# Peptides against a protein of PDB entry 6RGO: the designs that were tried, part 6

Target 1, 392 residues: chain A of PDB entry 6RGO
Amino acid sequence: MALKLLGFNQDATCFSVISSNKGVTIYNCDPFGKCFELEKSTSNDEELDFLVEMLFSTSLIAVVDKTIGASKRKKLKIVNTKRKATICELTFPHEIMDVIMNRKIICVVLKSDQIFVYDISCMKLLRTIDVRGEKLKSTSKFRNSEAVGDIGVRVSLSTDNNSILCYSSYSKSDKENAPLNDIVVFDALKCIQINVLPAVHQSNIVCIACSPDGMLMATASEKGTIIRVFKTIDTENDEPILVNEFRRGSRPSRISEMKFNHDNTLLACVGESDTIHIFALPVTTTEADANEDDTLQQSSHSLSSSINGLQYISKGLANRFGKIIVSKIPTQSQQRHVAYIKIPENAKYRIGFPKDTTNTIHICGEDGNYLVYSIPRNEVGPCTLVKSNTFD

## One batch from the design tools (peptide; aimed at target 1 I87)

Design b1_p12_1 (made by RFdiffusion4)
Pose (drawn by RFdiffusion4):
Structure b1_p12_1 (pose): chain A 327 residues (1-135, 151-284, 335-392), chain P 12 residues (1-12)
Amino acid sequence: MALKLLGFNQDATCFSVISSNKGVTIYNCDPFGKCFELEKSTSNDEELDFLVEMLFSTSLIAVVDKTIGASKRKKLKIVNTKRKATICELTFPHEIMDVIMNRKIICVVLKSDQIFVYDISCMKLLRTIDVRGEKIGVRVSLSTDNNSILCYSSYSKSDKENAPLNDIVVFDALKCIQINVLPAVHQSNIVCIACSPDGMLMATASEKGTIIRVFKTIDTENDEPILVNEFRRGSRPSRISEMKFNHDNTLLACVGESDTIHIFALPVTQRHVAYIKIPENAKYRIGFPKDTTNTIHICGEDGNYLVYSIPRNEVGPCTLVKSNTFD
Amino acid sequence: EEIEEIKELLEE
């Protein structure tokens, strides 16, 4: 089958790719290279490694499952790339759905909507967050820098009226203090959540409305959450998969089950800005590095890696600059 | 020992 289940780095330095053949490879952007290659850990052809989230450019990797079910739900391994050794093997009571890391805090998301927060220096569990214990699945996002700030979708006070709903809660994982609770920002479920690298901004994706809403995160008034801007969906409602924020928080990238990738600018310093054509029934992931604000890195399951440029003052499409092919 | 190894990796 195709080379599916791409994962993208925080700093846009490299990307995680599960080659359907054997193991998982991690490439670099500049210069492009085979950075790390996991050996054989397979027994059938279509069984897939699912979840890999990494540090910036380091040797520290978070790896989850290999087998379809032998050791998948209840595993987390911490591996050094230069020596291929497992350091700490944590076990969890449920199935892992997502892992997000930063320099200070490691988050592990379970299928039962439990979020385990760890101080990465000693792996002491800071707090267990019973989201489904209070009231598709929960989508979680996190800031990259320090003062790492956690964002998760929570159910509303209408659990008696109906089973599924989605509001937003802002949480400071550094001090384990809940900062702001946002109301039902959508009339539908929440599909994907993106938080700014500095933790000041947040994006939301609806399944039905397909309109991205941006709210201030922490400095927002206590009385009411502050809405920043909204973005035109286009000609057709489409499911969104992954969104990213620029380092200066002027740009927002959007990708999904669509023909095109949309680029939204920010009035921090309207409907559409830059659009990148994309093959229809193939899936891609997004990133952009810290070095420049004009370059956007693209990861594709078709086997191509592309680097596009962004037009500052033109509403035109992006210009391709650099490309390379996968393995 | 495992904690020290994680600290060393974080320093890099």
Fold by OpenDDE base, seed 5:
Structure b1_p12_1 (fold): chain B 392 residues (1-392), chain A 12 residues (1-12)
Amino acid sequence: as target 1 above (392 residues)
Amino acid sequence: EEIEEIKELLEE
């Protein structure tokens, strides 16, 4: 059977898949099993395509039928999985490209490079963000994005209630072919732009991950060789704070998904390569003023390998157009993975971090494998398989 | 009605 993975929910308690014969299935991770099935409405041998966004382990899902020939690609359904019923339906002017949500906000990304931001509690539109901006009102040439591959606006939303939205935006170059290489940080609740990170890559951004708390953001370009991690809100001298630059590999390979773990200590990435990479982030020791005097001399030589988290304050270089270009971290200071998982090259995988186990990662494949791995803490190496299940 | 059902599900 052909499986298509939709992904994990926000806390990796569930994942969703499309089966060519069954339609959409949601699996619970623990105990492992089917918890919801949306039957195929059409008897046709058409390749099923859906967007499904889950809201944690709740019975609320957002569904878009993207199947070719379906006049439903502009419709968002909010579905109660317990009742197997549509609660409400929203219709958009353009095809829905992505849907993301948390307990406060639902964001709908359109093929028009528009982001519709809703208060989920009342399904009220809070904001329409036009990422193309006013400059393109004159050039009615919708890029027939059929010929230029899967390059559109990318979004990520914090899983917390702060609802920090990060999205890719067009660089303000007078070139008709401006890349989607700026990032905007947006408070989705207040509907305020918080920050703009200009030219974070040389090419279009194809993957974004926001941390659960919205304080960090990871970005990858079409090349997928370098991942950059920025602070979302904080700036230094009106310049973006680059926290980390990670090297996934030397060869170009698309990154399809990135995720932070719940405590912002790890960043995982997956894509077209045979390897899931896991990177360590510097632990921001909040210097809690542990003024407490407790003199206990216990000489335990904990080899605190001082991972000198070199806070590379990468000063942006102003280009000839007054744009800050995030300075490239020297290749010698680019960090590699601390852990990895080998996966089949021909199978798409998705990743999730469970809330309660910060050193555990959930993965699922279009090969029908659901796998739980333990991440090594003190050594660079392969992750250890802890649990395996199969699905169809 | 529809919005009250959404609110109930947001509390799960």
Scores: peptide ipSAE 0.657, ipTM 0.966, DockQ to the pose 0.909
OpenDDE base, seeds 1, 2, 3, 4: peptide ipSAE 0.612, 0.612, 0.620, 0.627; ipTM 0.961, 0.961, 0.961, 0.963

Design b1_p12_1_s1 (made by RFdiffusion4, then SolubleMPNN; from b1_p12_1, 5 letters changed)
Fold by OpenDDE base, seed 5:
Structure b1_p12_1_s1 (fold): chain B 392 residues (1-392), chain A 12 residues (1-12)
Amino acid sequence: as target 1 above (392 residues)
Amino acid sequence: SAIKEIQELLSE
């Protein structure tokens, strides 16, 4: 059967799949099994396409039927999985491209490059963000490319209640073909723009991940060779803080998903390559005032991996137009993965980090594999398979 | 109401 992966929920306790014969299925990760099934409404051999956004392990899901009919593609259904019933339906002026939520906010991304921000508790519209802004007046050319690869607005939302929304925006260019290479950081609750990171890549951003706490974001361009990690809120001299620059590879490959673990110590990425890459982030030891004197001399050989001081090269070159160009970390200072998972080249995979086990990663494939891996702490190498299950 | 049901599910 053809499977299409929808992804993990915010804490990797569940994942969702489209089965060509059954419709949408949600699996629980532990204990492994089906927890919800949405039956196919049509007997037609039409390729099923859905958006499904889960809210943790709750019985609340957001569903968009993208199968056939332009009217369905504009409808967001809020569904109670226990009742198998639609609670409410929202209709949008354009096709829904993405839906993301946490316990406070639903963000709906449209093909028009608009983001609709809702308070989930009352389904009230808080903000419509028009990412095209004034450029909409000239380019009535909807990108009519049915190409699955179309460069649209990308979004990520913090899984916490702070509801930090990061989205890709068009650079200030008089050219009709301005790249989506700026990032806007937005407080979705207060409806305030917090920060703008200009030109974080040279090409369009195709993947964004926020940390669970919303303090970090990872970005990748359509080249997918470099991943950049920034602070979301903090600035240095009104310039964006680049925390890390990771090299996924030398060859271009699209990154489809990135995730931080729950303690912001790891960043994973997956895409069109045969490899899931896991990168280590510097642990910001908050100096907790450990004033407690307890002299226990346990000579733990701290492998002082001299993480050579990442000079925060915050030197944005303000060009003649007052644009900050994010300084590139020299190629020699680019970090590689600390761990990896090999996956089949032709299978799409999704990734998730469980809350309780910071060194564990969940993955699922369109090949019908759900896999749990242990991430090595002290060595660079492959992850170890801990558990495997199959789904249909 | 639909909103009441959403609020109940948000507490799960």
Scores: peptide ipSAE 0.704, ipTM 0.976, DockQ to the pose 0.903
OpenDDE base, seeds 1, 2, 3, 4: peptide ipSAE 0.686, 0.683, 0.684, 0.693; ipTM 0.974, 0.974, 0.974, 0.975

Design b1_p12_1_s2 (made by RFdiffusion4, then SolubleMPNN; from b1_p12_1, 6 letters changed)
Fold by OpenDDE base, seed 5:
Structure b1_p12_1_s2 (fold): chain B 392 residues (1-392), chain A 12 residues (1-12)
Amino acid sequence: as target 1 above (392 residues)
Amino acid sequence: SAIEELQKLLSE
């Protein structure tokens, strides 16, 4: 059967799949099994396409039927999975491209490059963000490319209640073909722009991940060779803080998903390559005032990996137009993965980090595999398979 | 109501 992966929920306790014969299925990760099924409404051999956003392990899901019919592609259904009932339905002026939520906010991304931000508790519209802004007046050319690869607005939302929304925006260019290479950081609760990171890549951003706490973001361009990690809120001299620059590879490959673990110590990425890459982030030891004197001399050989001082090269070159160009970390200072998972080249995979086990990663494939891996702590190497299950 | 049901699910 053809499977299409929708992804993990925010804490990797569940994942959702489209089965061509059954419709949408949600699996629980532990204990492994089906927890919800949305039956196919049509007997037609039409390729099923859905958006499904889960809210943790709750009975709340957001569903968009993207199958056949332009009217369905514009409808968001909020569904109670226990009742198999629609609670409410919203209709949008354009096709829904993405839906993301937490316990406070639901964001709906349209093909028009608009983001609708709602208070989830009452489904009240808080803000419509028009990412095209004034450029909409000239380019009535909807990108009519049915190409599955179309460069649209990308979004990520913090899983916490702070509801930090990061989205890709068009650079200030007089050219009709301005790249989506700026990032805007937005407080979705207050509806305030917090920060703008200009030109974080040279090409369009195709993947964004926020940390669970919303303090970090990872970005990747359509080249997918470099991943950049920034602070979301903090600035240095009104310039964006680049925390890390990771090299996924030398060859271009699209990154489809990135995730932080729950303690911001790891960043994973997956895409069109045969490899899931896991990168280590520097642990900001908050100096907790450990004033407690307990002299226990346990000679833990701290492998002082001299993480050679990441010179925060915050030197944005203000160009003649007052744009900050994010300085590139020299190629020699680019970090590689600390761990990896090999996956089949032709299978799409999704990734998730469970809350309780910071060194564990959940993955699922369109090949029908749900896999749990242990991430090595002290060595660079492959992850170890801990558990495997199959789904249909 | 639909809102009361929604608020209940958000508390799960």
Scores: peptide ipSAE 0.650, ipTM 0.973, DockQ to the pose 0.897
OpenDDE base, seeds 1, 2, 3, 4: peptide ipSAE 0.640, 0.642, 0.636, 0.648; ipTM 0.972, 0.972, 0.971, 0.973

Design b1_p12_1_s3 (made by RFdiffusion4, then SolubleMPNN; from b1_p12_1, 6 letters changed)
Fold by OpenDDE base, seed 5:
Structure b1_p12_1_s3 (fold): chain B 392 residues (1-392), chain A 12 residues (1-12)
Amino acid sequence: as target 1 above (392 residues)
Amino acid sequence: SAIEELRKLLSE
């Protein structure tokens, strides 16, 4: 049967899939099993397409039926899974491309490059973000929807209550073909723009991940060769802080998903390649006042590879248009993965980090495999398979 | 109400 992966929830306790015969199914990870099913409304052999966003392990889901007719593709349903009932329905002017939520906020991304931000507690619209801006409205020849491939606004939301929204934006260029290579950091609760990271890649951004706490974000372009990690809020001399630059590979390959673990020590990426890559982030030791004197000399040879290469983004030449060029970290200082998982070629996988086990990763495939891997701590190498389950 | 049900689910 053809499976289509929807993904994990925020804490990797559940994942959702589309089964061609059944409709939407939600699985619990531990204990493993089916916890919800949304049956297809039609007996037609039409290819099922849905957006499903979960809210942790709660009985609240957001659903968009993309299978049948342009009208359903514009409707967001909030569903109670225990009652199998729609609580409320919102209709948008354009097709829904993405839905993300936390315990405070729902963000709805439209094909029009608009982001609708809602207070989840009352479904009140807080903000409409128009990513194209006013200047591009006049030249809104809808790029012929067929030739504009999967290039649209990308979003990520912090899973915490701070509700930090990161989204891709068009660079300030008078060119009709401005790339989506800027990042905006937005406080979704206060509806305030916090930061703007200009030209973080040379091409369109196709993947964004926000950390659970909203303090970090990872970005990847269409090339998918380099992943950049930035601070979201903090700036130095009014410039964006680049924390890490990771090399996924030398060959172009699309990254479909990135995730931070819950303590911001790991970043995983998955996409069209046969490999899930896991990168280590430098632990920001908050100087907790370790006043306590206890001298136990345990000579753990922590390979403190002094990653002293915090290259401050020097202000590149502000060309006349105020374009900050993010200084490329030299290819020699680009970090590689610390761990990896091999996956079947052409199998789409999704990733999630469980909250309680920071060195564990959950993955699921369109091949019907749900897999739990242990991440090595002290060595560069493959992850170890701990548990496997199958689903249909 | 729908809002009361929504608030209940947000507390799960």
Scores: peptide ipSAE 0.640, ipTM 0.971, DockQ to the pose 0.899
OpenDDE base, seeds 1, 2, 3, 4: peptide ipSAE 0.628, 0.631, 0.629, 0.634; ipTM 0.970, 0.971, 0.970, 0.971

Design b1_p12_1_s4 (made by RFdiffusion4, then SolubleMPNN; from b1_p12_1, 6 letters changed)
Fold by OpenDDE base, seed 5:
Structure b1_p12_1_s4 (fold): chain B 392 residues (1-392), chain A 12 residues (1-12)
Amino acid sequence: as target 1 above (392 residues)
Amino acid sequence: DAIKELQELLSE
């Protein structure tokens, strides 16, 4: 049977799939089993297409039926899974491309490059973000080109209550073909723009991940060779702080998903390649003022490998067009993965990090495999398979 | 009430 993966929830306690015969199915990860099914409304052999966003392990889901007719593709249903009933329905002017939520906010991304931000507790619209801006409204020939690939606004939302929204935006160029290579950081609760990271890649951004706490974000372009990690809020001299630059590979490959673990120590990525890559982030030791005086002299020769060269970004001339050249980390200082998982070629996989086990990753495939891996702590190498289950 | 039901589910 053809499976289509929808993904994990925010804490990797559940995942959702589309089964061609059954419709939407939600599985619990532990204990493993089917916990919800939304049957297809039609007996037709039409290819099922849905968006489903879960809210942790709660009985609340957001559903968009994309299978049948342009009218359903514009409807967001909030569903109670225990009652199998629609609580409310919202209709949008354009097709829904993505839905993300946390315990405070729902964001709805439209094919029009608009983001609708709602207070989840009352379904009140807080903000409409028009990513194209006012200048591009005049040249809004809807690119009717079916052939302009899957390039749209990408979004990620922090899973915490701070509700930090990161989204891709068009660079300020008078060119009709401005890339979606800027990032905007937005407080979704206050409806305030916090930060703008200009030209974080040379091509369109196709994947964004926000950390659970909203303090970090990861970005990847269409090339998928480099992943950049930035601070979301903090700036140095009004410039974006690049924390890490990771090399996924030398060959172009689309990244479909990235996730931080719950303590911001790991970043995983998956996509069209045969490999899930896991990168280590530097632990920001908050120097807790351990004022405790205890003098014990033990002389252990800590090999202080002085990672010296945080070269101060010299303020290069701000030429009149405010091209903040994100200082390219030299290719020599690009970090590689610390761990990896091999997956079947051409199998689509999704990833999730469980909250309670920071060195564990959950993955699921369109091949019907749900797999739990242990991530090595002290060595670069393959992850170890801990548990496997199958689903249909 | 749909809002009451939403608030109940958000408390799970």
Scores: peptide ipSAE 0.671, ipTM 0.974, DockQ to the pose 0.902
OpenDDE base, seeds 1, 2, 3, 4: peptide ipSAE 0.656, 0.658, 0.656, 0.665; ipTM 0.972, 0.972, 0.972, 0.974

Design b1_p12_2 (made by RFdiffusion4)
Pose (drawn by RFdiffusion4):
Structure b1_p12_2 (pose): chain A 327 residues (1-135, 151-284, 335-392), chain P 12 residues (1-12)
Amino acid sequence: MALKLLGFNQDATCFSVISSNKGVTIYNCDPFGKCFELEKSTSNDEELDFLVEMLFSTSLIAVVDKTIGASKRKKLKIVNTKRKATICELTFPHEIMDVIMNRKIICVVLKSDQIFVYDISCMKLLRTIDVRGEKIGVRVSLSTDNNSILCYSSYSKSDKENAPLNDIVVFDALKCIQINVLPAVHQSNIVCIACSPDGMLMATASEKGTIIRVFKTIDTENDEPILVNEFRRGSRPSRISEMKFNHDNTLLACVGESDTIHIFALPVTQRHVAYIKIPENAKYRIGFPKDTTNTIHICGEDGNYLVYSIPRNEVGPCTLVKSNTFD
Amino acid sequence: SQEEEIQELLEE
C-alpha cells in the first residue's frame, strides 16, 4: 500500500514517515537525509505503526505501537536515535490516540479522553485529566516553546440533552492550572485544534461549519473570551486534518480533504491569502521553520516533499522552490 | 539511572 501515516516535527526540521514496507524512517530537511531508520518489527504486510512525535532536532523520540494489537494500546517507548536503545517503557490503561511533546512537558492522549501530563525531566505524572470522566474523539494541541500551554476540546453542559458536544478549555500544563474555559464555539463537533508556538493563539475546526475561529489564549479578558478573526471556508464544506501557526503568528496553514491548502494571514501586527494546489485523493501534512517567514514545508503521502514560497502582498498561489522525493 | 539518561538527552 501507499506510504501512509505521516508525522510532522514542531520546528519543521524533519518529518516522520511510516514506510509501508519496513519500520519507520525520519528524514531531514536541510540538508535532506535519512536521519533515523527503525528496523524490522513486523509480521504481516498491512499492519501499521501509528503514533510518533519527536523533539525538535534531537535524538529523543516518542514511539507507540508496531503490532496491530499485541503491544499497542498500552505502550510508550523512549528511544535514542544514535544508539537505538529504549530507555523508559511506560504502560497505560487505554489506547493511545495522540502524543504531543515540548521541551518541558510530555502529553499522552488516551482513547478514553484521558490526558497524562508529565514533567519530562523525571517522568513524574503531574496530573490526570478525566475529560470524559466529567461529562469522533478529543483533539489536543500544545505550545512548542516553554511556558507550554495545553488546549483540549471538552463537552458542554448539554450531556443530558444529547451525547456529543465540543467546547474548548485552555490549560497551563506548567503549573497544572486551568486558565480559561471557552464556551461552545461551534454548533458541531471539533475535528482538529492548533495552538501557537508561543501559546498566545488557538484555532478551531468544525465538521459542519468548516469555518476556522481564532481566540486569544491567556491574556484574554476573564469576563469573556476574545474572538480574533474568522476565515472563509471556500466553495465547499470540507473536513480539516491539521493546522499550524507561524512563529510570528502572522500566518496560519490549513489542510484537509480538499483540493487546495489555504493560507490565512493575521491582523496581530482576510478571507483567503495564499493557496497551494494539491492532488485530490492524497493526504499531506504541514510545517514551516523558524529561519524564515516565507517558506512553507510540505509533506506528502505520494512520496514528494516540497518547499513553497509565500507572496506577502499578492493573493496569488504559492511558488515552488525546492523539492525532493521519498523512499 | 533512567532519569539521568533522559536528562542527558535533554541537555543535547
Fold by OpenDDE base, seed 5:
Structure b1_p12_2 (fold): chain B 392 residues (1-392), chain A 12 residues (1-12)
Amino acid sequence: as target 1 above (392 residues)
Amino acid sequence: SQEEEIQELLEE
């Protein structure tokens, strides 16, 4: 059967898949098994396409039928999985490209580069963000939507109640073909723009991940060779704070998904490559109370990762010629993965981090494998397979 | 209501 992966929920307790024969299935991770099935409404041999966003392990899901020829690609259904009933339906002016949520907010991304922000509790519209309209206010030229292929607005939302929304925006350059290489950080509850990170890559941003607490964000471009991690809210001298720069590889490869673990110590990435990469983030030791004397000399060989200092992304001086000089971040600060997982070539995989085990990663593949790996703590190397299941 | 049903599910 052809499987299509939809992904894990926010805490990797469940994942969703499309089966060509059955429709949408949600699996529980532990104990492993089917917890919900959305039956096919049509007997047609059409290739099923859906968006399904889960809200943790709750019975609330958001569903969009994206099947080709379906008049439903503009409709968001909020579904109670326990009742197998639609609670409400929202209709949008354009095709829905993405849906993300937490316990406070639903964000709906349209093919028009609009983001609709809703209060989940009452389904009230809080804000419409028009990413193109902001560009059109700066640049008089309409981009025809058809010429921008697979490159749309990307979004990520914090899984906490602070509801920090990170989205890709068009550079304010007078170029007709301005890339989606800016990031906006937005408080989705207050509907306030918190920060703008200009030109974080040279090409369009294709993947964004927000940390669970919304304090960090990771970005990758179409090249997928470099991943950058920034602080979302904090600025230094009105400049964005670059925390880390990671090298996934030397060859271009699309990154489809990135995720932080729940304590912000790890960042994983997956995509078209045969390798899931896991990177270590510097533990911000909060200077908790320095008081107690305990002399225990345990020679923890702290991997003195020479965290060469916080490299300020200096404001690219807009020289008189409107060239945003993306400061060449010195290649010397680029870290490699600390761990990896080999996956089959051409298999699409999704990743998730469970809350309870910060050194464990869940992965699932369109090959029908659900796998749990242990991440090594003290060495650079492969992850160890701990558990495997199959699904259809 | 719709809001009551959503609120019940948000408390799960």
Scores: peptide ipSAE 0.686, ipTM 0.974, DockQ to the pose 0.881
OpenDDE base, seeds 1, 2, 3, 4: peptide ipSAE 0.658, 0.657, 0.659, 0.666; ipTM 0.970, 0.970, 0.970, 0.971

Design b1_p12_2_s1 (made by RFdiffusion4, then SolubleMPNN; from b1_p12_2, 6 letters changed)
Fold by OpenDDE base, seed 5:
Structure b1_p12_2_s1 (fold): chain B 392 residues (1-392), chain A 12 residues (1-12)
Amino acid sequence: as target 1 above (392 residues)
Amino acid sequence: SAIEELRKLLSE
């Protein structure tokens, strides 16, 4: 049967899939099993397409039926899974491309490059973000929807209550073909723009991940060769802080998903390649006042590879248009993965980090495999398979 | 109400 992966929830306790015969199914990870099913409304052999966003392990889901007719593709349903009932329905002017939520906020991304931000507690619209801006409205020849491939606004939301929204934006260029290579950091609760990271890649951004706490974000372009990690809020001399630059590979390959673990020590990426890559982030030791004197000399040879290469983004030449060029970290200082998982070629996988086990990763495939891997701590190498389950 | 049900689910 053809499976289509929807993904994990925020804490990797559940994942959702589309089964061609059944409709939407939600699985619990531990204990493993089916916890919800949304049956297809039609007996037609039409290819099922849905957006499903979960809210942790709660009985609240957001659903968009993309299978049948342009009208359903514009409707967001909030569903109670225990009652199998729609609580409320919102209709948008354009097709829904993405839905993300936390315990405070729902963000709805439209094909029009608009982001609708809602207070989840009352479904009140807080903000409409128009990513194209006013200047591009006049030249809104809808790029012929067929030739504009999967290039649209990308979003990520912090899973915490701070509700930090990161989204891709068009660079300030008078060119009709401005790339989506800027990042905006937005406080979704206060509806305030916090930061703007200009030209973080040379091409369109196709993947964004926000950390659970909203303090970090990872970005990847269409090339998918380099992943950049930035601070979201903090700036130095009014410039964006680049924390890490990771090399996924030398060959172009699309990254479909990135995730931070819950303590911001790991970043995983998955996409069209046969490999899930896991990168280590430098632990920001908050100087907790370790006043306590206890001298136990345990000579753990922590390979403190002094990653002293915090290259401050020097202000590149502000060309006349105020374009900050993010200084490329030299290819020699680009970090590689610390761990990896091999996956079947052409199998789409999704990733999630469980909250309680920071060195564990959950993955699921369109091949019907749900897999739990242990991440090595002290060595560069493959992850170890701990548990496997199958689903249909 | 729908809002009361929504608030209940947000507390799960």
Scores: peptide ipSAE 0.640, ipTM 0.971, DockQ to the pose 0.891
OpenDDE base, seeds 1, 2, 3, 4: peptide ipSAE 0.628, 0.631, 0.629, 0.634; ipTM 0.970, 0.971, 0.970, 0.971

